# Designs tried in a protein design run: peptides against a protein of PDB entry 2KNC. Part 7

Target 1, 74 residues: chain A of PDB entry 2KNC
Amino acid sequence: KGPDILVVLLSVMGAILLIGLAALLIWKLLITIHDRKEFAKFEEERARAKWDTANNPLYKEATSTFTNITYRGT

## One batch from the design tools (peptide; aimed at target 1 V12 I19 G20 A23)

Design b1_p12_1_s2 (made by RFdiffusion4, then SolubleMPNN; from b1_p12_1, 9 letters changed)
Fold by OpenDDE base, seed 1:
Structure b1_p12_1_s2 (fold): chain B 74 residues (1-74), chain A 12 residues (1-12)
Amino acid sequence: as target 1 above (74 residues)
Amino acid sequence: VEELIEELLKLL
């Protein structure tokens, strides 16, 4: 029984499709890991910048609540 | 590609 040429062709086509799919999955995984590491670094730098701003003795909150002590609600 | 076909042929 020689190998069925149709089985060989379908197996080769299936292998090419599986390799292509595996390569796309690996590529997507590598990008996703890279982007998450870069985003984590960016969020850490933003967190540090917020902490430095909060400890700046020259930082005045943009919101000053003035209580009008002369406001007697009639 | 040829080596992959030969390995698949050995499996059949």
Scores: peptide ipSAE 0.047, ipTM 0.677, DockQ to the pose 0.130
OpenDDE base, seeds 2, 3, 4, 5: peptide ipSAE 0.044, 0.038, 0.028, 0.033; ipTM 0.668, 0.689, 0.582, 0.627

Design b1_p12_1_s3 (made by RFdiffusion4, then SolubleMPNN; from b1_p12_1, 10 letters changed)
Fold by OpenDDE base, seed 1:
Structure b1_p12_1_s3 (fold): chain B 74 residues (1-74), chain A 12 residues (1-12)
Amino acid sequence: as target 1 above (74 residues)
Amino acid sequence: VLEELKRLLELL
């Protein structure tokens, strides 16, 4: 029964490796789904904060447009 | 998994 013991040892090693790989894939998938949900929430909150800033009556745009009334385009 | 490994060991 020498070959049978080697087949069992290799099957056990293979099963442990497959379980370890599956656990890492599940872990990475859960983190990736979590991070994408959190990032989507963060971008929504950031978008809302930007809209609220645009409606702030104290918000002075850093860009002032001066109309040169002396520019008669020829 | 552990029960299947035991079953494989019992076949030996």
Scores: peptide ipSAE 0.032, ipTM 0.637, DockQ to the pose 0.173
OpenDDE base, seeds 2, 3, 4, 5: peptide ipSAE 0.032, 0.029, 0.026, 0.026; ipTM 0.633, 0.605, 0.590, 0.587

Design b1_p12_1_s4 (made by RFdiffusion4, then SolubleMPNN; from b1_p12_1, 10 letters changed)
Fold by OpenDDE base, seed 1:
Structure b1_p12_1_s4 (fold): chain B 74 residues (1-74), chain A 12 residues (1-12)
Amino acid sequence: as target 1 above (74 residues)
Amino acid sequence: VLEQIQQLLELL
């Protein structure tokens, strides 16, 4: 019984599709891991920049609350 | 690729 030529053709087509799908999944996984590492570094740098700004003695909050001491609510 | 096809053919 020689291998059924249809089974061989379907198996080769299936193998090519599986290799292509595996390559796309690996590629997507590598990009996703890379992007998450770069984003984590960016968020750490932004966190450090916020901490340095909060400890800057020249930092004045953009919001100053002026209490009008002459406001007697009638 | 060709060697993998040959190994799959030997399994049938």
Scores: peptide ipSAE 0.043, ipTM 0.678, DockQ to the pose 0.152
OpenDDE base, seeds 2, 3, 4, 5: peptide ipSAE 0.043, 0.035, 0.037, 0.029; ipTM 0.680, 0.649, 0.647, 0.624

Design b1_p12_2 (made by RFdiffusion4)
Pose (drawn by RFdiffusion4):
Structure b1_p12_2 (pose): chain A 74 residues (1-74), chain P 12 residues (1-12)
Amino acid sequence: as target 1 above (74 residues)
Amino acid sequence: VAVAVAAAAVAA
């Protein structure tokens, strides 16, 4: 009673808040990193789908074009 | 869990 145990306790509470803040950062990545994968795989498909569709009108035809050397005509 | 362990150590 004489003392105050407030100041010493104030420091101890800081460690709880700080121990959580340190763990907060670690676990923040654990929940965020779980997305980085899809978030990456997401932009990854939108990157290749373009370069893999903004210049590939051969498939719509069938499966070939040139290298068809044969009896000519017209 | 780290906060719970720290809180149990303070209570001890």

Design b1_p12_2_s1 (made by RFdiffusion4, then SolubleMPNN; from b1_p12_2, 9 letters changed)
Fold by OpenDDE base, seed 1:
Structure b1_p12_2_s1 (fold): chain B 74 residues (1-74), chain A 12 residues (1-12)
Amino acid sequence: as target 1 above (74 residues)
Amino acid sequence: LLVLLALEEVLK
């Protein structure tokens, strides 16, 4: 009993669709892993740049608290 | 190649 020609055609079509779907999933996974690694590197570089700014001896906080010694809250 | 190999296995 040879395989039913309809079963063979449907199995080949199903296999092509599954391979196409698997290729798209692998592609999406590779991009997602790449983007997360690149983003993690950029966040690390940004964190280092913030630390370097915090250690800059020329950095003056934009907020200066002036205590008005003449302000006796009445 | 893989599709041809799978086709040979299903036709066998």
Scores: peptide ipSAE 0.050, ipTM 0.723, DockQ to the pose 0.161
OpenDDE base, seeds 2, 3, 4, 5: peptide ipSAE 0.046, 0.043, 0.048, 0.045; ipTM 0.711, 0.702, 0.712, 0.703

Design b1_p12_2_s2 (made by RFdiffusion4, then SolubleMPNN; from b1_p12_2, 9 letters changed)
Fold by OpenDDE base, seed 1:
Structure b1_p12_2_s2 (fold): chain B 74 residues (1-74), chain A 12 residues (1-12)
Amino acid sequence: as target 1 above (74 residues)
Amino acid sequence: LLVLEALEEVLR
């Protein structure tokens, strides 16, 4: 019994669809891994920049408490 | 390659 021509056509069509789906999944996975690595690098650089700002001797706190010496709370 | 092997297995 030769292979059923319908089974062969459906199997070839299914194989093409599976390869297309696998290629899209691999592509999405590669992009996701790339983006996560770039984001991790960006967050590390941002963390370093925060540490450098915290150790900056020119850093003046945005909040300065002025004690009004003339304020007698009466 | 994998599609050709699968096609040969179905044709066999």
Scores: peptide ipSAE 0.040, ipTM 0.680, DockQ to the pose 0.172
OpenDDE base, seeds 2, 3, 4, 5: peptide ipSAE 0.037, 0.039, 0.038, 0.034; ipTM 0.672, 0.675, 0.671, 0.655

Design b1_p12_2_s3 (made by RFdiffusion4, then SolubleMPNN; from b1_p12_2, 11 letters changed)
Fold by OpenDDE base, seed 1:
Structure b1_p12_2_s3 (fold): chain B 74 residues (1-74), chain A 12 residues (1-12)
Amino acid sequence: as target 1 above (74 residues)
Amino acid sequence: LLVLEELKKLLE
């Protein structure tokens, strides 16, 4: 019984599709891991910049609450 | 390599 030529052709096509799909999944996984590491670094740098801004003695809050000491609610 | 071994098994 020689190999069924249709089984060989379908197996080769299936193998090519599986390799292509595996390559796309690996590529997507590598990008996703890279982007998450870069984003984590960016969020750490933004967190440090916020901490440095909060300790800046020249930082004045954009909101100043003035209590009018002459306001006697009648 | 794995694909070539499975192709040999299909050719036997």
Scores: peptide ipSAE 0.050, ipTM 0.708, DockQ to the pose 0.190
OpenDDE base, seeds 2, 3, 4, 5: peptide ipSAE 0.047, 0.046, 0.048, 0.047; ipTM 0.708, 0.690, 0.706, 0.698

Design b1_p12_2_s4 (made by RFdiffusion4, then SolubleMPNN; from b1_p12_2, 10 letters changed)
Fold by OpenDDE base, seed 4:
Formats: structure tokens, sequence, C-alpha cells
Structure b1_p12_2_s4 (fold): chain B 74 residues (1-74), chain A 12 residues (1-12)
């Protein structure tokens, strides 16, 4: 039986669409994995910076306590 | 490769 031209045409069109969809899914997957790894590094660096600030002798707390000398404690 | 082999099989 000779090749059904309609079956050949639809199979080629379907193959092109599937390859295009697969390429987009692979691309999205690679970006998503990259972004998750970069975000994990950023959160690790932020955590280290917080620990370094806690040990920094130049850190001044934003809050100052004033003792009211006129408070004669009831 | 698999698409080409499937096309060759469909052309027989």
Amino acid sequence: as target 1 above (74 residues)
Amino acid sequence: LPVLLALEELLK
C-alpha cells in the first residue's frame, strides 16, 4: 500500500509540535532548577550576613533606653 | 532519530 500522504503530513506536523513542546518544557525546567539554586545561595548568604552582624562589634542596636531620673518609683 | 525511523516505517 503506497504511503498515505495525509497520515505522513499529520505525523510530521505532530512530530514538530511535540518537539517544540518538549524543547519549551526542557527550557522551563532548566530555568526553574537554575533559579531555585540561585535563590538557595542568596538565602544562605543572607543567613551568613545576619550571623556576621550579630558578632559585629560595630553593630549598634536601633533602640536606646533612657532611664527617667524623675521616676521616684512609687 | 526516533522520528526519522518512524517516518521511514510509515513510508514503506
Scores: peptide ipSAE 0.054, ipTM 0.709, DockQ to the pose 0.141
OpenDDE base, seeds 1, 2, 3, 5: peptide ipSAE 0.050, 0.052, 0.048, 0.048; ipTM 0.702, 0.708, 0.691, 0.696; seed 5 fails the geometry check

Design b1_p12_3 (made by RFdiffusion4)
Pose (drawn by RFdiffusion4):
Structure b1_p12_3 (pose): chain A 74 residues (1-74), chain P 12 residues (1-12)
Amino acid sequence: as target 1 above (74 residues)
Amino acid sequence: AVAAAFAAVAAA
């Protein structure tokens, strides 16, 4: 009663808040990193799908074009 | 482990 045990306690509370803040960061990545994969795989598909569609009109045709050396005509 | 650390700090 005489003392105050407020100041000493104030410091101890800081450790709880700090111990959580430290763990908060670690866990924050654990929940965020779970997305980085898809978030990456997401932009990854949008990158290749272009370069893999902005210049590939051969498939629409069938499965070949040139290298068809044979009896010519027209 | 963080929970045990909280419990120890609270007991202090």

Design b1_p12_3_s1 (made by RFdiffusion4, then SolubleMPNN; from b1_p12_3, 10 letters changed)
Fold by OpenDDE base, seed 2:
Structure b1_p12_3_s1 (fold): chain B 74 residues (1-74), chain A 12 residues (1-12)
Amino acid sequence: as target 1 above (74 residues)
Amino acid sequence: LVEELIRLLLAL
């Protein structure tokens, strides 16, 4: 009767700890998946905004290439 | 829930 009560108490404590740990792992997994999806969406929206800015007809590249017709490379 | 778990564990 004595060892059985200790086994029961340890098993209940172990089960509570395992359930608590499983709940924390599930919670962390859900957050991590959510954050990765949100970050991927944010980077896609940022990439789209960059492409829209690149297609802006008011955007002139600061760099212009001029062919110097007088430059015969030595 | 806890009582049922204790009953199952006492039956084992």
Scores: peptide ipSAE 0.040, ipTM 0.659, DockQ to the pose 0.144
OpenDDE base, seeds 1, 3, 4, 5: peptide ipSAE 0.038, 0.033, 0.032, 0.030; ipTM 0.646, 0.623, 0.617, 0.602

Design b1_p12_3_s2 (made by RFdiffusion4, then SolubleMPNN; from b1_p12_3, 11 letters changed)
Fold by OpenDDE base, seed 4:
Structure b1_p12_3_s2 (fold): chain B 74 residues (1-74), chain A 12 residues (1-12)
Amino acid sequence: as target 1 above (74 residues)
Amino acid sequence: LVKELIEKLLSL
């Protein structure tokens, strides 16, 4: 069978589209893996900060309770 | 590899 120019052109176009799609999928996968690792690190740092607050003897609650000495509870 | 693929496509 002689060379079909249409088959060659369609195969080249298909290959370029598949390579482009594969590159986008790889790029998205790399970003997704990066973001998952960064998010896991932020959750670990947040967990550590909560533990440090709970164990820090210098931590004072930002809330102060005042008793109203004029309130004679009926 | 690529040349063999082109030759196979050209033989269709």
Scores: peptide ipSAE 0.050, ipTM 0.698, DockQ to the pose 0.094
OpenDDE base, seeds 1, 2, 3, 5: peptide ipSAE 0.047, 0.046, 0.042, 0.041; ipTM 0.696, 0.692, 0.675, 0.674

Design b1_p12_3_s3 (made by RFdiffusion4, then SolubleMPNN; from b1_p12_3, 11 letters changed)
Fold by OpenDDE base, seed 2:
Structure b1_p12_3_s3 (fold): chain B 74 residues (1-74), chain A 12 residues (1-12)
Amino acid sequence: as target 1 above (74 residues)
Amino acid sequence: LVDELIEKLLSL
Protein backbone atom coordinates (compact mmCIF):
# COMPACT_ATOMS: atom_id res chain seq x y z
CA LYS B 1 0.00 0.00 0.00
CA GLY B 2 1.36 3.44 -0.90
CA PRO B 3 1.89 5.88 1.98
CA ASP B 4 -1.51 6.82 3.39
CA ILE B 5 -1.05 10.59 3.65
CA LEU B 6 -4.25 10.82 5.71
CA VAL B 7 -2.87 8.37 8.31
CA VAL B 8 0.36 10.39 8.50
CA LEU B 9 -1.50 13.69 8.94
CA LEU B 10 -3.90 12.28 11.56
CA SER B 11 -1.04 10.63 13.48
CA VAL B 12 1.01 13.86 13.55
CA MET B 13 -2.06 15.85 14.65
CA GLY B 14 -2.83 13.22 17.30
CA ALA B 15 0.78 13.26 18.56
CA ILE B 16 0.77 17.09 18.82
CA LEU B 17 -2.54 17.00 20.72
CA LEU B 18 -1.28 14.27 23.09
CA ILE B 19 2.00 16.15 23.74
CA GLY B 20 0.04 19.36 24.36
CA LEU B 21 -2.36 17.59 26.73
CA ALA B 22 0.54 15.87 28.56
CA ALA B 23 2.34 19.22 28.95
CA LEU B 24 -0.84 20.83 30.38
CA LEU B 25 -1.33 17.91 32.80
CA ILE B 26 2.31 18.11 33.96
CA TRP B 27 2.00 21.89 34.37
CA LYS B 28 -1.24 21.56 36.36
CA LEU B 29 0.30 18.81 38.50
CA LEU B 30 3.38 20.95 39.29
CA ILE B 31 1.18 23.95 40.22
CA THR B 32 -1.09 21.77 42.38
CA ILE B 33 1.91 20.28 44.24
CA HIS B 34 3.42 23.76 44.67
CA ASP B 35 0.15 25.26 45.97
CA ARG B 36 -0.35 22.38 48.44
CA LYS B 37 3.20 22.82 49.79
CA GLU B 38 2.76 26.59 50.05
CA PHE B 39 -0.61 26.18 51.80
CA ALA B 40 0.87 23.63 54.23
CA LYS B 41 3.73 26.07 54.97
CA PHE B 42 1.24 28.92 55.46
CA GLU B 43 -0.83 26.84 57.92
CA GLU B 44 2.36 25.86 59.81
CA GLU B 45 3.47 29.52 60.03
CA ARG B 46 -0.05 30.51 61.19
CA ALA B 47 -0.05 27.74 63.80
CA ARG B 48 3.42 28.87 65.01
CA ALA B 49 2.24 32.50 65.23
CA LYS B 50 -0.81 31.39 67.27
CA TRP B 51 1.39 29.40 69.69
CA ASP B 52 3.81 32.32 70.03
CA THR B 53 0.87 34.64 70.80
CA ALA B 54 -0.52 32.15 73.34
CA ASN B 55 2.87 32.14 75.11
CA ASN B 56 3.03 35.95 75.09
CA PRO B 57 2.88 37.04 78.78
CA LEU B 58 1.19 40.29 77.65
CA TYR B 59 -1.78 38.36 76.19
CA LYS B 60 -4.86 38.33 78.43
CA GLU B 61 -7.95 36.37 77.51
CA ALA B 62 -11.00 38.52 76.86
CA THR B 63 -13.16 36.13 78.90
CA SER B 64 -12.88 35.56 82.65
CA THR B 65 -14.78 33.19 84.92
CA PHE B 66 -16.37 34.61 88.06
CA THR B 67 -17.72 32.48 90.90
CA ASN B 68 -21.14 33.73 91.96
CA ILE B 69 -21.10 33.25 95.76
CA THR B 70 -24.89 33.67 95.92
CA TYR B 71 -25.55 30.88 93.40
CA ARG B 72 -26.63 27.71 95.16
CA GLY B 73 -27.39 25.16 92.48
CA THR B 74 -30.73 23.55 92.88
CA LEU A 1 11.54 12.31 16.38
CA VAL A 2 8.73 13.60 14.13
CA ASP A 3 10.77 12.82 11.00
CA GLU A 4 11.46 9.27 12.23
CA LEU A 5 7.75 8.82 12.96
CA ILE A 6 6.91 10.09 9.47
CA GLU A 7 9.46 7.71 7.93
CA LYS A 8 8.00 4.77 9.90
CA LEU A 9 4.47 5.71 8.84
CA LEU A 10 5.56 6.16 5.21
CA SER A 11 7.08 2.65 5.30
CA LEU A 12 3.69 1.00 5.88
Scores: peptide ipSAE 0.057, ipTM 0.711, DockQ to the pose 0.129
OpenDDE base, seeds 1, 3, 4, 5: peptide ipSAE 0.050, 0.046, 0.040, 0.040; ipTM 0.694, 0.683, 0.665, 0.664

Design b1_p12_3_s4 (made by RFdiffusion4, then SolubleMPNN; from b1_p12_3, 11 letters changed)
Fold by OpenDDE base, seed 4:
Structure b1_p12_3_s4 (fold): chain B 74 residues (1-74), chain A 12 residues (1-12)
Amino acid sequence: as target 1 above (74 residues)
Amino acid sequence: LVLELIKKLLEL
């Protein structure tokens, strides 16, 4: 039975669509893996920055407690 | 790949 020209055309169209979808899925997967690695690095750097803020000798608390020496509590 | 698929479909 000679090649059904309609089956050939539909199979070529289907193959192009599947290749396009596969390329988009691979692209999305690569971006998602990249973004998760970058986010994990950012959270590690943020965790380190919290440890460094607790031990930073240049961190002066913005809150100065003034003891009013003239406050004689009644 | 696509060219070989077309050749196989043309042989059927």
Scores: peptide ipSAE 0.051, ipTM 0.710, DockQ to the pose 0.106
OpenDDE base, seeds 1, 2, 3, 5: peptide ipSAE 0.050, 0.050, 0.042, 0.046; ipTM 0.706, 0.710, 0.684, 0.692

Design b1_p12_4 (made by RFdiffusion4; failed a check: a repeat of another design)
Pose (drawn by RFdiffusion4):
Structure b1_p12_4 (pose): chain A 74 residues (1-74), chain P 12 residues (1-12)
Amino acid sequence: as target 1 above (74 residues)
Amino acid sequence: AVAAAFAAVAAA
């Protein structure tokens, strides 16, 4: 009662808040990183799907075009 | 481990 135990306690409480803040950052990545995969695989598909569709009208035809050397005509 | 650290700090 004489002393105050407030100042010493104030420091101890800081460690709890700090120990959580340190763990907070670690776990923050654990929940965020779980998305980085899809978030990446997301933009990854939108990247290839363009380069893989902004210039590939051959498939719509059938499965070939040139290399069809044969009896000509018109 | 963080929970044990909190318990140790609280006991201090």

Design b1_p12_4_s1 (made by RFdiffusion4, then SolubleMPNN; from b1_p12_4, 11 letters changed)
Fold by OpenDDE base, seed 4:
Structure b1_p12_4_s1 (fold): chain B 74 residues (1-74), chain A 12 residues (1-12)
Amino acid sequence: as target 1 above (74 residues)
Amino acid sequence: LVEELIKKLLEL
């Protein structure tokens, strides 16, 4: 059967579309893996900063409790 | 590879 030029054109167009979709999926996968690694590092650094705050003798709580010595609860 | 695939598609 002679070369169906339409089948060739549709196969080339389909291949280009599949390559484009595959490239976008690979790109999205790489970004998603990168962002998850960066987020995991950020949560580790945040956990470490909480431990460092708990052990830092220079940390002054912004909340000072003032006991009002003049409050005679009637 | 691509040329052989095109040739096989042209034979169908």
Scores: peptide ipSAE 0.041, ipTM 0.676, DockQ to the pose 0.099
OpenDDE base, seeds 1, 2, 3, 5: peptide ipSAE 0.038, 0.039, 0.033, 0.034; ipTM 0.668, 0.674, 0.644, 0.652

Design b1_p12_4_s2 (made by RFdiffusion4, then SolubleMPNN; from b1_p12_4, 11 letters changed)
Fold by OpenDDE base, seed 5:
Structure b1_p12_4_s2 (fold): chain B 74 residues (1-74), chain A 12 residues (1-12)
Amino acid sequence: as target 1 above (74 residues)
Amino acid sequence: LVEELVELLRKL
């Protein structure tokens, strides 16, 4: 049965390609979700560190703005 | 799909 062999071969090849593509897509999706969760945690920790610095009464800004009250811009 | 393929192989 010549046509039946060709249909089976094409179906097996198609199935292997689809399974391979699906596995790659699932793998890429899993890593992308993992990386986004890790990045979100990092940005949250960075945001917390900024808030903790801003709310720490021991934090002294390295830059003091001296308003020269005697600077009359002439 | 897999069972249909196995059935095709069995009919071959």
Scores: peptide ipSAE 0.044, ipTM 0.674, DockQ to the pose 0.130
OpenDDE base, seeds 1, 2, 3, 4: peptide ipSAE 0.042, 0.043, 0.041, 0.041; ipTM 0.663, 0.662, 0.653, 0.646

Design b1_p12_4_s3 (made by RFdiffusion4, then SolubleMPNN; from b1_p12_4, 12 letters changed)
Fold by OpenDDE base, seed 4:
Structure b1_p12_4_s3 (fold): chain B 74 residues (1-74), chain A 12 residues (1-12)
Amino acid sequence: as target 1 above (74 residues)
Amino acid sequence: LLLELIKLLLEL
């Protein structure tokens, strides 16, 4: 049976669409993996910054407790 | 690849 020109055209169009969709899926997957690695690094840096804030000798608590020496509790 | 697929489809 001679080549069905319509089947050839539809198969070429389908192949181009599938390649385009595959490229977009690969691109989205690469970005998603990159962003998850970067987010995990930022959460590790935030965890370290919390540990460093607990041990930061420059961190003076903004709350100073003043004991009023003149307060004679009745 | 795509050109070989077109040739295979053209032979069918």
Scores: peptide ipSAE 0.041, ipTM 0.678, DockQ to the pose 0.110
OpenDDE base, seeds 1, 2, 3, 5: peptide ipSAE 0.041, 0.041, 0.040, 0.036; ipTM 0.675, 0.680, 0.670, 0.658

Design b1_p12_4_s4 (made by RFdiffusion4, then SolubleMPNN; from b1_p12_4, 11 letters changed)
Fold by OpenDDE base, seed 2:
Structure b1_p12_4_s4 (fold): chain B 74 residues (1-74), chain A 12 residues (1-12)
Amino acid sequence: as target 1 above (74 residues)
Amino acid sequence: LVLELIRLLLEL
């Protein structure tokens, strides 16, 4: 009894679908890992830029605290 | 790949 032509066709279709799905999953995984690494790098660079701005010797705080020497808190 | 899979399935 030769191989059932329907079983051969369904097995080839199933194998093509599984290979296609595996390729899409690998591609999505690679992109997701790339994007997470790039995002982490950008957030680190942004954090460093914020720290550098906070330590800028030309930055004057918009608020100055004056101690009122005549204020005797009761 | 696909041709090799078809050969393997025809040998079964």
Scores: peptide ipSAE 0.042, ipTM 0.664, DockQ to the pose 0.151
OpenDDE base, seeds 1, 3, 4, 5: peptide ipSAE 0.042, 0.039, 0.042, 0.035; ipTM 0.660, 0.650, 0.659, 0.635

Design b1_p12_5 (made by RFdiffusion4)
Pose (drawn by RFdiffusion4):
Structure b1_p12_5 (pose): chain A 74 residues (1-74), chain P 12 residues (1-12)
Amino acid sequence: as target 1 above (74 residues)
Amino acid sequence: VVAVAFVVVAVA
């Protein structure tokens, strides 16, 4: 009663808030990192799909083009 | 562990 146990308590409450803030950061990555994979695999496909489609019109043909040395004509 | 730390700090 005499004292105040407010000031000492104020410091103790800070530790709870701080202990959570420290853990908050760790767990923040745990939930965010779960995405980094897909978020990466996402942009990863968009990168190769271009380089792998902005210059590959051979497939649409069949499965070859040149190296077809044979009886010529026209 | 963080939960136990809160409990200990709360008891303190």

Design b1_p12_5_s1 (made by RFdiffusion4, then SolubleMPNN; from b1_p12_5, 11 letters changed)
Fold by OpenDDE base, seed 4:
Structure b1_p12_5_s1 (fold): chain B 74 residues (1-74), chain A 12 residues (1-12)
Amino acid sequence: as target 1 above (74 residues)
Amino acid sequence: TVLELIEELLKL
């Protein structure tokens, strides 16, 4: 049977589309894995900063509570 | 390979 030129053209087009889609999926997967690793590192650094704040005797809270001695609660 | 697949399709 002679080569079905239509089958060859459709198979080449299908292969190019599948390769392009596979490349985009791999790229998205690599970015997603990278972003999750970076996010996990940021959460670890944030956890460390909270521990360092709790253990640092030089940490001054940014909030100061002033008791208004003139407030008689009426 | 994609080339071998094309050659196989050309034999059909």
Scores: peptide ipSAE 0.057, ipTM 0.712, DockQ to the pose 0.112
OpenDDE base, seeds 1, 2, 3, 5: peptide ipSAE 0.048, 0.046, 0.055, 0.033; ipTM 0.699, 0.695, 0.714, 0.648

Design b1_p12_5_s2 (made by RFdiffusion4, then SolubleMPNN; from b1_p12_5, 11 letters changed)
Fold by OpenDDE base, seed 2:
Structure b1_p12_5_s2 (fold): chain B 74 residues (1-74), chain A 12 residues (1-12)
Amino acid sequence: as target 1 above (74 residues)
Amino acid sequence: LVLELVQLLLKL
């Protein structure tokens, strides 16, 4: 039986669509992995900046605890 | 790839 021209056309169209879809999925996957790594790095840098601010020698806590040596609890 | 697939199908 000679090659079914319809099967050849449909298989070529299907192959082009599958390659296009695979390329889009790979592209989306690469972006998603990149964005997740960059976001994780950004949150780490933000956390580090918060810790550096907590170690700021200019930061004085507004709350000072004084031991009242004269307070004999009644 | 696509060209090889077409050539494979043309041999059927």
Scores: peptide ipSAE 0.054, ipTM 0.701, DockQ to the pose 0.166
OpenDDE base, seeds 1, 3, 4, 5: peptide ipSAE 0.050, 0.045, 0.052, 0.047; ipTM 0.690, 0.675, 0.694, 0.683

Design b1_p12_5_s3 (made by RFdiffusion4, then SolubleMPNN; from b1_p12_5, 11 letters changed)
Fold by OpenDDE base, seed 4:
Structure b1_p12_5_s3 (fold): chain B 74 residues (1-74), chain A 12 residues (1-12)
Amino acid sequence: as target 1 above (74 residues)
Amino acid sequence: LVDELIKLLLEL
């Protein structure tokens, strides 16, 4: 049976579309994996910075509590 | 790739 030219054209168009879609899915997957690894690294660095702040003797709390010596609670 | 796919489809 001679090749159906319409079947050949539709299969080539379908293959190009599937390859393009697969490339976009792979690209999105690679970016998503990269971004998750980078986010995990940033959360680890943020956790370390919190531990370093808690153990840093040079950390001055931004909150100064002033006891008002003139406040006689009546 | 596309040319080999076309050849396979022409053989069917």
Scores: peptide ipSAE 0.063, ipTM 0.717, DockQ to the pose 0.101
OpenDDE base, seeds 1, 2, 3, 5: peptide ipSAE 0.056, 0.060, 0.051, 0.039; ipTM 0.703, 0.717, 0.691, 0.652

Design b1_p12_5_s4 (made by RFdiffusion4, then SolubleMPNN; from b1_p12_5, 11 letters changed)
Fold by OpenDDE base, seed 2:
Formats: C-alpha cells, structure tokens, sequence
Structure b1_p12_5_s4 (fold): chain B 74 residues (1-74), chain A 12 residues (1-12)
C-alpha cells in the first residue's frame, strides 16, 4: 500500500504549523530576553545618575530643617 | 525538528 496521501498532506501541514509556532516562540523569547536586559540597563543607568546627582557638590536639598529654640512642645 | 523531517522523508 503506497503512503496514504492524506497522512502525507496532514504531516506536511502539521510540520509547517509546528515550524511556524517554534519560530514565533523563539522570536518572542529573544525579544523578551532583549527587553529585560535593556530595561535592567536603563534602571542601572537611572540608579547611577541618581547616585551621581546625590554626590554632586552643587546639589543643595530644597528641604532645610530648622530647630525652633523657642518651641517648647506642650 | 530534524527527526520530524526524517519521518516525513521516510513517509514519502
């Protein structure tokens, strides 16, 4: 009995669908890994910029605490 | 993948 033409057609269609799905999963995985690495770098750069700003000798905090020597809390 | 391609070639 020669190969069942229907089994051959269904196997080819199934193989194409599986290859397409595998390619989409690999593509999504690569993007997801890329985006997570880029976001981690962006957060590291923001953290570094915040630390550099905190060590900036020209940065004066807008908030000054004054001890009111006349305030005896009741 | 390669095994599925080999199975397909064996079916032809």
Amino acid sequence: as target 1 above (74 residues)
Amino acid sequence: LVLLLQLLLQLL
Scores: peptide ipSAE 0.032, ipTM 0.646, DockQ to the pose 0.236
OpenDDE base, seeds 1, 3, 4, 5: peptide ipSAE 0.031, 0.029, 0.032, 0.031; ipTM 0.636, 0.624, 0.642, 0.639

Design b1_p12_6 (made by RFdiffusion4)
Pose (drawn by RFdiffusion4):
Structure b1_p12_6 (pose): chain A 74 residues (1-74), chain P 12 residues (1-12)
Amino acid sequence: as target 1 above (74 residues)
Amino acid sequence: VAVAFVVVAVAA
């Protein structure tokens, strides 16, 4: 009673808040990193789908075009 | 971390 045990306790409470803040950061990545994959795989498909569609009108034809050397005509 | 909280809580 004489003392105050407030000041010493104030420091101890800081450690709880700090121990959580440190763990908060670690866990924050654990929940965020779970997305980085899809978030990456997301933009990854949008990148290749373009380069893989902004210049590939051969498939719509069938499965070939040139290299068809044969009896000509017109 | 949970053990550290328990220890710090008992010390408080």

Design b1_p12_6_s1 (made by RFdiffusion4, then SolubleMPNN; from b1_p12_6, 11 letters changed)
Fold by OpenDDE base, seed 1:
Structure b1_p12_6_s1 (fold): chain B 74 residues (1-74), chain A 12 residues (1-12)
Amino acid sequence: as target 1 above (74 residues)
Amino acid sequence: VLKKLQELLELL
């Protein structure tokens, strides 16, 4: 009994589909890992830049609260 | 790939 030609054709089609799906999953996984590593580096650089800005002795807060010492609420 | 497909085909 040779393998049924239909079973051979379906097995080849199924194998091609599984390989294609596996390749797409691996590709998506590699991109997702790459993007997360690059994003983590970018967030670390942004965090360092914020810390350096916070310790800058020339940094003046955009909000200055002036208390009017002459304000006696009547 | 082709060898593994052939081995799978020989198992059928």
Scores: peptide ipSAE 0.034, ipTM 0.640, DockQ to the pose 0.175
OpenDDE base, seeds 2, 3, 4, 5: peptide ipSAE 0.031, 0.029, 0.030, 0.025; ipTM 0.635, 0.607, 0.610, 0.604

Design b1_p12_6_s2 (made by RFdiffusion4, then SolubleMPNN; from b1_p12_6, 11 letters changed)
Fold by OpenDDE base, seed 1:
Structure b1_p12_6_s2 (fold): chain B 74 residues (1-74), chain A 12 residues (1-12)
Amino acid sequence: as target 1 above (74 residues)
Amino acid sequence: VEDLLKELLELL
């Protein structure tokens, strides 16, 4: 009794689907790892820029609080 | 893929 032709056809179809799914998972994993590395680099560069700005003696905060001494609330 | 299809066809 040779292997049932239907079992072979179903096994081939199943193997193609599994390979396709595995390829998509590997592709998604590679993209996710790439994006995480690029994002980590971007956050490091952003952190460095923030530290450099904070140590700049010429940096003035954009928010100045002016107390109006003449404001007596009625 | 092709080798796996050949091995599966040789099992027939």
Scores: peptide ipSAE 0.049, ipTM 0.682, DockQ to the pose 0.173
OpenDDE base, seeds 2, 3, 4, 5: peptide ipSAE 0.044, 0.046, 0.046, 0.048; ipTM 0.681, 0.714, 0.729, 0.739

